# Peptides against a protein of PDB entry 6GMG: the designs that were tried, part 171

Target 1, 331 residues: chain A of PDB entry 6GMG
Amino acid sequence: DSDDRVTPPAEPLDRMPDPYRPSYGRAETVVNNYIRKWQQVYSHRDGRKQQMTEEQREWLSYGCVGVTWVNSGQYPTNRLAFASFDEDRFKNELKNGRPRSGETRAEFEGRVAKESFDEEKGFQRAREVASVMNRALENAHDESAYLDNLKKELANGNDALRNEDARSPFYSALRNTPSFKERNGGNHDPSRMKAVIYSKHFWSGQDRSSSADKRKYGDPDAFRPAPGTGLVDMSRDRNIPRSPTSPGEGFVNFDYGWFGAQTEADADKTVWTHGNHYHAPNGSLGAMHVYESKFRNWSEGYSDFDRGAYVITFIPKSWNTAPDKVKQGWP

## One batch from the design tools (peptide; made by RFdiffusion4, then SolubleMPNN)

Design b2_p12_8_s3 (from b2_p12_8, 6 letters changed)
Fold by OpenDDE base, seed 5:
Structure b2_p12_8_s3 (fold): chain B 331 residues (1-331), chain A 12 residues (1-12)
Amino acid sequence: as target 1 above (331 residues)
Amino acid sequence: LPDIYAKIRKLL
């Protein structure tokens, strides 16, 4: 029930943030204070600070997805998603492993599938592809030039993505980005855009027509990356949470983490920005908190989720929502 | 947006 969701009030443009609170390797603050930080650090358009608009504050109030929304400029479509799955590990563990004491076969298979994903390799693949896209963008002044550059880059690297259909999310992602078409955004000029990354954690067992066991313990076959490309078909992700395995148990629908375009080569030092829940200062959930987490803290995830995807989208280079360096917390 | 598009429960 999101009836308690409230749009955070405007913060003065010159209002400095209060210090963030350290929490298990993360930096934490209330959403209003994140707005203050965002205005000081990330709000810039063509080098000028901007007050977060009412619309942007409304987007932000949706929780973790709101952080990605306000920074990417659009609600996540998750069309261009990457992951890494160790098929050999999965097959070997299913063959030679055994359920733990008290673990059902379905629970065992779901766990083995979850453990066969490599979050770091998934992230690395997304970064690799984003880099290729950025090289294709940098000198392209129309979509045709961008696509030609992209195909050449992929051919040079012998990347399996070169075999994707022209209608694939991989090739259509740029033209389907609203900010690419905006006059103050890309203005239909690819060279004015850059690739950015966010991550989504979600549940594999979302098919209502599947077994109860898959909904409770995961669907081992769902949301696997395609071999060679690493692309994940996200079309069946409907934000459905894990089904309870015991009375009184409840799970969250998803978690989103914003990375942007950080240049830090060490994955463990990258900063991921996310929220705990939608903003409900007068409701049972309380005020939304924003977290800036290192990759270790982000990729750890929760039992609510058995899949992680790393998604590429695009923003105008004139935006500062995806800087090369992100500092954790404040000051 | 429908409720399903908001983070509906607390994780942290």
Scores: peptide ipSAE 0.296, ipTM 0.886, DockQ to the pose 0.125; fails the geometry check
Fold by OpenDDE base, seed 3:
Structure b2_p12_8_s3 (fold): chain B 331 residues (1-331), chain A 12 residues (1-12)
Amino acid sequence: as target 1 above (331 residues)
Amino acid sequence: LPDIYAKIRKLL
């Protein structure tokens, strides 16, 4: 029960973090220590270090989603999401493959669908699109100029996104970003904004009108990217966890990982920041821990999830929550 | 926010 969620206390602005701990190939620390790191490294507004506000600490306390929330400035809407799905592989495995011993047909199909997603290609697609958007933002001083630049960039690259409707999440994402409209944020100036990326892991079998098998083993047809664009319709994602396959089994509702705007070209060297659960130091879950994982550790996911999406949003360039280089752990 | 908007279970 999230009723035992607690807002972490304020940390002094000048307090240095304690060293992170190695954990399963990740750098791990308690949430309070992450706040210290955040204040030293990510808190800067217009080059000035800031103490994490009570509101930001409250957002952070929500767990993995809180890490993305505090760094992006808004609760994730997941509207501009990308993935990569190998349709030919999926069809071939369904046709020529066989269920494993003890595996039901539904379990087999769900597994094959999960395995037909390529996390690295999905991430690469999001980075490609973010790069296009950043070029479109660079010299645009109003939304109209941004949209014109974006269409031109897409046309030059022969990108299928150029055919998206003007009301699509792709074209509306900037105008729907709160920090874009804020006086101390973008102030309606696209050139003051930059594209950033986070990832969400979630369950495909969320349709309550579907079969129990789909809820237990996945919906092979759900949350696939559109051909050519890579866009995923996230409208049916309602944070519903996987249904138990056995008595007493329970699954997590989602996992979020923050990437930001790292320029590291090697995906395997990129750092993803995420939390284990909401902060409940006096509850059964305990204190929230924050992890900084390499892409391999992030993209591996868990059995709780059969979908991964890479989402683009925007933050003001004056924020340092998405630096070009992220160092794993502390020091 | 409702509970469904928090990570309500431990992964790690």
Scores: peptide ipSAE 0.275, ipTM 0.882, DockQ to the pose 0.125; fails the geometry check
Fold by OpenDDE base, seed 2:
Structure b2_p12_8_s3 (fold): chain B 331 residues (1-331), chain A 12 residues (1-12)
Amino acid sequence: as target 1 above (331 residues)
Amino acid sequence: LPDIYAKIRKLL
């Protein structure tokens, strides 16, 4: 429950951020200071700096998901998600590996499944697809043209995504984006939009009808990417956290990281923006903090999660929430 | 490290 959640106050448009705090290779600041940075760096609409609106500040106050929300313009639907899973590694480890001392079979299988995901390859796949989408968007002035371009691009690359159903999240993602339909957004013109990426960390063992062991240690078969496409069916993700393995233990429901549309070719140099928890300056959790992490720091994740997905959505090109270059911290 | 063990709000 977030009953003590508070919307951060408005920050003056011209207020410069205080320096971020370095922390284990990350840059960290309080949410109020992130708003200042956001206004200076990311707020621009049609080249004009904007104050973060009350609505946007409210979105941001939701925590890590709020960072993605304010920058993408919509609450994450996570429909167009990608990952990479090494089936051979998984099978070989299950066959030839053994549980560690004191590790149950369920713990072993859950761990092996988690370790069989490749975050870097998952991210790379999302970037590849986003690039294809951006090429398809570039000269398309209606959705039909976009879809035709997209299919052509995929065919040229012999990409398995070309075989997806027309109703697939892959093909429907653009038309389902609110900002695409807005007059001051895409105005139904694909060429005014660009693909952007965020990431979600979550727990695989969310099926309440499954065994307790799966809820505690992971469901090895859940949320795997489809071969060839890399698409993850996120329909079963209900933001249910990992079940406690011991009395008093608790886990977080998810973590979101914003990447946007950085052009840095080296994944390790990309910056991911995320929050720790909802903003509760007068509550036990305290003020929300925002972190800007390198990919290594982001992709490492936490024991709370055994899945990572890289999700594509769209924003208007007139927004500056997804610049080509993101600088970590301030100044 | 970020305090991700704090609660994170979701929309219902």
Scores: peptide ipSAE 0.129, ipTM 0.798, DockQ to the pose 0.270
Fold by OpenDDE base, seed 4:
Structure b2_p12_8_s3 (fold): chain B 331 residues (1-331), chain A 12 residues (1-12)
Amino acid sequence: as target 1 above (331 residues)
Amino acid sequence: LPDIYAKIRKLL
């Protein structure tokens, strides 16, 4: 019951976090302790540490999406999303593969589709694009200059994104970012902004008009990236969970992981910050916990999800919510 | 925001 969601209390600005709990390559803590870490490490605006506001604490209380929300400054719109799908692998496995014992045709096709996505390549594509965007931002003092720089960079790399429409999420993402327009944010100066990345795990079988099999086992054709660009149309993602396959079974609606702007070249060493559920300390779910996971742990996902997308958005460079290096846990 | 916009179940 969402009625049990509670906003975590304020933490003193000078309060240091307690040690995180290490577990199988992850570091875990309760949400209140993450707030303490956030205030010490990520809260800085123009180099000054700040207490997490009531509004930010309320955002955070939404769970994994709250972690992305508080660090990006806006609720995820997921419009500039990337993935990698191996079409040849998919076709080959459908043709030459066989259902497992007891696996239906729909289950088989859904599984093969899921396995045809490459999370690492999807992440690398997003990082590549974010790098191009950051170069385009660096010396651009208006949106026109940014767009011109971006087109030049894409042309130099012979990137298919150069052919996207001017109204596409790719070119409109910056101007549609609230913090870009804020006086204390970008102040309409692209050079004051930087590209950041988060990831979403979700279910492909969300179409209510589709077959029950697609809702239960996945829609093999849904949320595939466009060839060449890697762009995923996320417009049909409505946060609908997987349908139960048996009585009493239930699935989670989504998972969000915050990466930010880490410069670590080895994907396996990157840290992803996420939450388990909305904060309900007096409810059945209990207190929200925050996890800092390595990419392997993040990209593994759960059976609740058969899609992953890597999304680009923007934050002011004056924010410290996306540092070059993220240290897992505390200390 | 509606509940659908919050993570509604435990992921362990």
Scores: peptide ipSAE 0.304, ipTM 0.875, DockQ to the pose 0.125; fails the geometry check

Design b2_p12_8_s4 (from b2_p12_8, 6 letters changed)
Fold by OpenDDE base, seed 5:
Structure b2_p12_8_s4 (fold): chain B 331 residues (1-331), chain A 12 residues (1-12)
Amino acid sequence: as target 1 above (331 residues)
Amino acid sequence: MPDIYAHVRKLL
């Protein structure tokens, strides 16, 4: 019941966090304690720590999406999304594989499609593109200069993204970022911005006009990356959960994980920050918890989801919500 | 809040 959501109270600016607790290879804490950590570590604007505002606390209270929202400064639009799909593996397994005992054909095809996505390669593609964008941003003082730099970088790398339309989310992403236009943000200066990454887990079988089997077991053809670019058309993602396959079974609509702009080259050592649900301290769900997970723990996902996308957006360089290094837990 | 913000993840 969305009516049970509560905005966490303000935390004193100098209040230190309590220790995080381990949870299945993750570091876990209650949302108010994450606010304390956030104020000490991530809140900085131009090198000065800030108290999390009421607006930011309200955004955070929405759960996993709230973690990405407060750190990116905007509600996720998911327009610039990347994934990696092994088409040869998919075709080969469909041809030569067989359903498991008790597995339906639709369940088999959905599973094979899910298993044909490579989360690590999808993440790596997003990091590659973010790096290209950051190089295009660093010396550009207007959008035209940024776009020219971006096209040159893509041409030099023979990247298929160079063939995207000027109206593509790829080229329009910066201009569509609110913080780019803000005086205390980018102030319309691309060199004041940096690319950042978050991930979304979601269900492929969202088309209500499709078969019940696709809604239950996945749509093998949905949300595949375009060849060469790795771009995923997210326009059909409407936050619709998986349909139950058995009585009493229920699934959730999505999960979001915040990566930011970590420089750790080993994907397995990167830290992903996410929440369990909206903050409902007086409701059945209880208080919101925040998790800091390694990539393995994040990318494992849940049976609720058969797609993972890695999304690029932008934040001002003056924000510390996406530092080069993220330490898991506290202290 | 806009209707889009009503889509919230439940407990996992």
Scores: peptide ipSAE 0.057, ipTM 0.789, DockQ to the pose 0.057
Fold by OpenDDE base, seed 1:
Structure b2_p12_8_s4 (fold): chain B 331 residues (1-331), chain A 12 residues (1-12)
Amino acid sequence: as target 1 above (331 residues)
Amino acid sequence: MPDIYAHVRKLL
């Protein structure tokens, strides 16, 4: 029950973290210890350490989404999302493959669709686009200059995103970022902002008007990226979990992982920060834990989800929530 | 106002 959520207490600014614990290739710690690490490593504004505010601690307390929320400065809107889908693999497997023993046709089609997404290619597409956006930001002192730079960069790369409508989430993403408009943030100066990435895992079969089979086993046609751009229409994502396939089975609504702006070229070496659940130290769920996972551990996901998206947003360059290098765990 | 949902899954 969401009613047992508690805001973690403040941690002294100079308090050092306790060591993280290894957990199945991840580094794990309790939320209060993550706050200590965050204050030492990620809290900097204009080069100065900051204590995590009560508001930020409240955001963090929401679990996996809270980690992305506190580091991005806003609740995820998921509007600028990318993925990669192998249509030829999908068609070939449907034609030449067969259901496993005990697998229904709907289960087979849902599984084949899930397996036709390439998480690494989806992540690389988001990184490519974020790089283009960052180049467009560097010398732009107003939104018009940013948009002109962006169009030029896309034209030079022959990128299909150049054909997007001016009202597309791609072109409106900066304008719609609260921290861009803040005096102590971007102050309407694009050159003070940088692109950052997070990921969301979710269920494809969210349409309540669809068949029960789609809700249980996935909708093979839902949340596919557009050809050329890699853009995913996230408008139908309503945080609806997978429907149970057997009595007593239950699924959760989503998972979020924070990447930020790491410059590590090897995807397998990148670190993804996420939480297990909302903070309920006095409830049945217990205290929130924070995980720092390698890409392989993050991208594996869970049976709760059959879609992954890689989302671009923006933060001020004066924030240190998205450093070039992220070290897994502590020390 | 956007519906804010908490993640409820306990990762082990």
Scores: peptide ipSAE 0.064, ipTM 0.802, DockQ to the pose 0.086; fails the geometry check
Fold by OpenDDE base, seed 4:
Structure b2_p12_8_s4 (fold): chain B 331 residues (1-331), chain A 12 residues (1-12)
Amino acid sequence: as target 1 above (331 residues)
Amino acid sequence: MPDIYAHVRKLL
């Protein structure tokens, strides 16, 4: 019941977090303790700690999406999304593979499609693009300069993104970022902004006009990246969960993981911050918990989802919500 | 339009 959502109370700015609970390569804590950590580590604006505002606490209370929301400063639009799909693997497995015992053809095709996505390559593509964008931002003091720099960088790398339309999410992403236009944010100066990454897990079988099998077992053709660019058309993602395959089964609508702008070159050592559900301390779900997971733990996902996308957005460099290094837990 | 009220309702 969405009506059970509660905004976590304010935490004193000077309150230190309690130790996180380690669990299978993750660090876990209750949302209030994450607020304490956030205030100590991530809250800085222009080098000054800030108490998490009521608005930010309200955003955070929405669960996994809330973690990305509070750290990015905006509700995820998911417009600039990347993935990697092995078309040859997919075709080969469909041709030469066989359904498992008791697996329907639709289940088999959905599974093979899911397994044909490479989360590490998708993440790496997003990091590559974010790096290009950051170079383009560095000395650009207006949007025109940024776009010119971006085109030059893409040309130098012979990147297929150079052929994207000027109105594409790729080129429009910066101008469509609220914090870019804010006086205390980018103030229309690209050099004040940096690219950041988050990830979304979701279900492919969201088309209500499709077969029941696609809704239950996935749509093998949905949300594939464009060849060369790696761009995923997210326009059909409407936060519709997987359809139940058996009575009483239910799936969740999405998961979001915050990466930010970590510089760790080894993907397996990167830390992803996410929440379990909306904060309902007096409801059946209970208090929201926040997890800091390694990439392996994040990218594993859940049976609720058969797609992962890595999304680029922008935040002001003056914000400390996306530091170069993220440590799991506390201390 | 993406529903800003959409949220995870289960423990992940």
Scores: peptide ipSAE 0.046, ipTM 0.790, DockQ to the pose 0.089
Fold by OpenDDE base, seed 3:
Structure b2_p12_8_s4 (fold): chain B 331 residues (1-331), chain A 12 residues (1-12)
Amino acid sequence: as target 1 above (331 residues)
Amino acid sequence: MPDIYAHVRKLL
């Protein structure tokens, strides 16, 4: 029951983490131990270590989304999302492929669509755009200067994002970031902000007016990136889980993974931080665990999901929740 | 409103 959620207790500021445990190629720990790591590594504001506040601990307690929430400083809005979809592969497989034994046509089409997304290229696109944004932020002391810089950078790269509407999530993302407006955050100064990345896994078949087959096996046409830009329209993502395909089967609504602003060029070496479920130490679910996964383990996802998106948001440069280098586990 | 309580899976 969702009523079993508990806010993890405060951890002393100077308490060192216990060692993380290896778990299926990931580093795993209980949420309280992650708080200890977070305080030692990620908590810094203007170079000063901070205790995780009660509010931040409450955010974290929500599970996978809580990890992204505490590190980004806001609940994920998912407005500026990127993916990569191979349209030619999709069309070719639909034309020349056949359903597997026992696979329905709808299941086949849903599977082919899922397999036509390239997680690595989607991630790379988000990193490319984040880099462009960071260059545009660097010397911009107001939003107008940022937008002018951004348009110039996009023009220089012949990027299709230059054609986006001024009201699009792409251009409005910074102004809609709470920490940008905060006095102790960006203070309306773009040069005090940096772009960061997280990922969301979710289900494509969320349209209640669609066929039951799409809700069970995926909607092949849903949540595709726009050609040229890679932008995904996330407006139809309402956190609706996959419909059961058999009696007693159940799926969860989403997964979130935090990347931040790592500079590691090899995608396979990047670290993604995520949680299993909300913290319920006295409930049936048990304590929340936090995982630090390599990209391969993150991008693999689960059968609950047939879409992955890589989302850009912003945090103040004074925060250390998105360092250039993330070390997996502890020590 | 996002159903923030619906994520109940365990990673194995």
Scores: peptide ipSAE 0.053, ipTM 0.795, DockQ to the pose 0.100; fails the geometry check

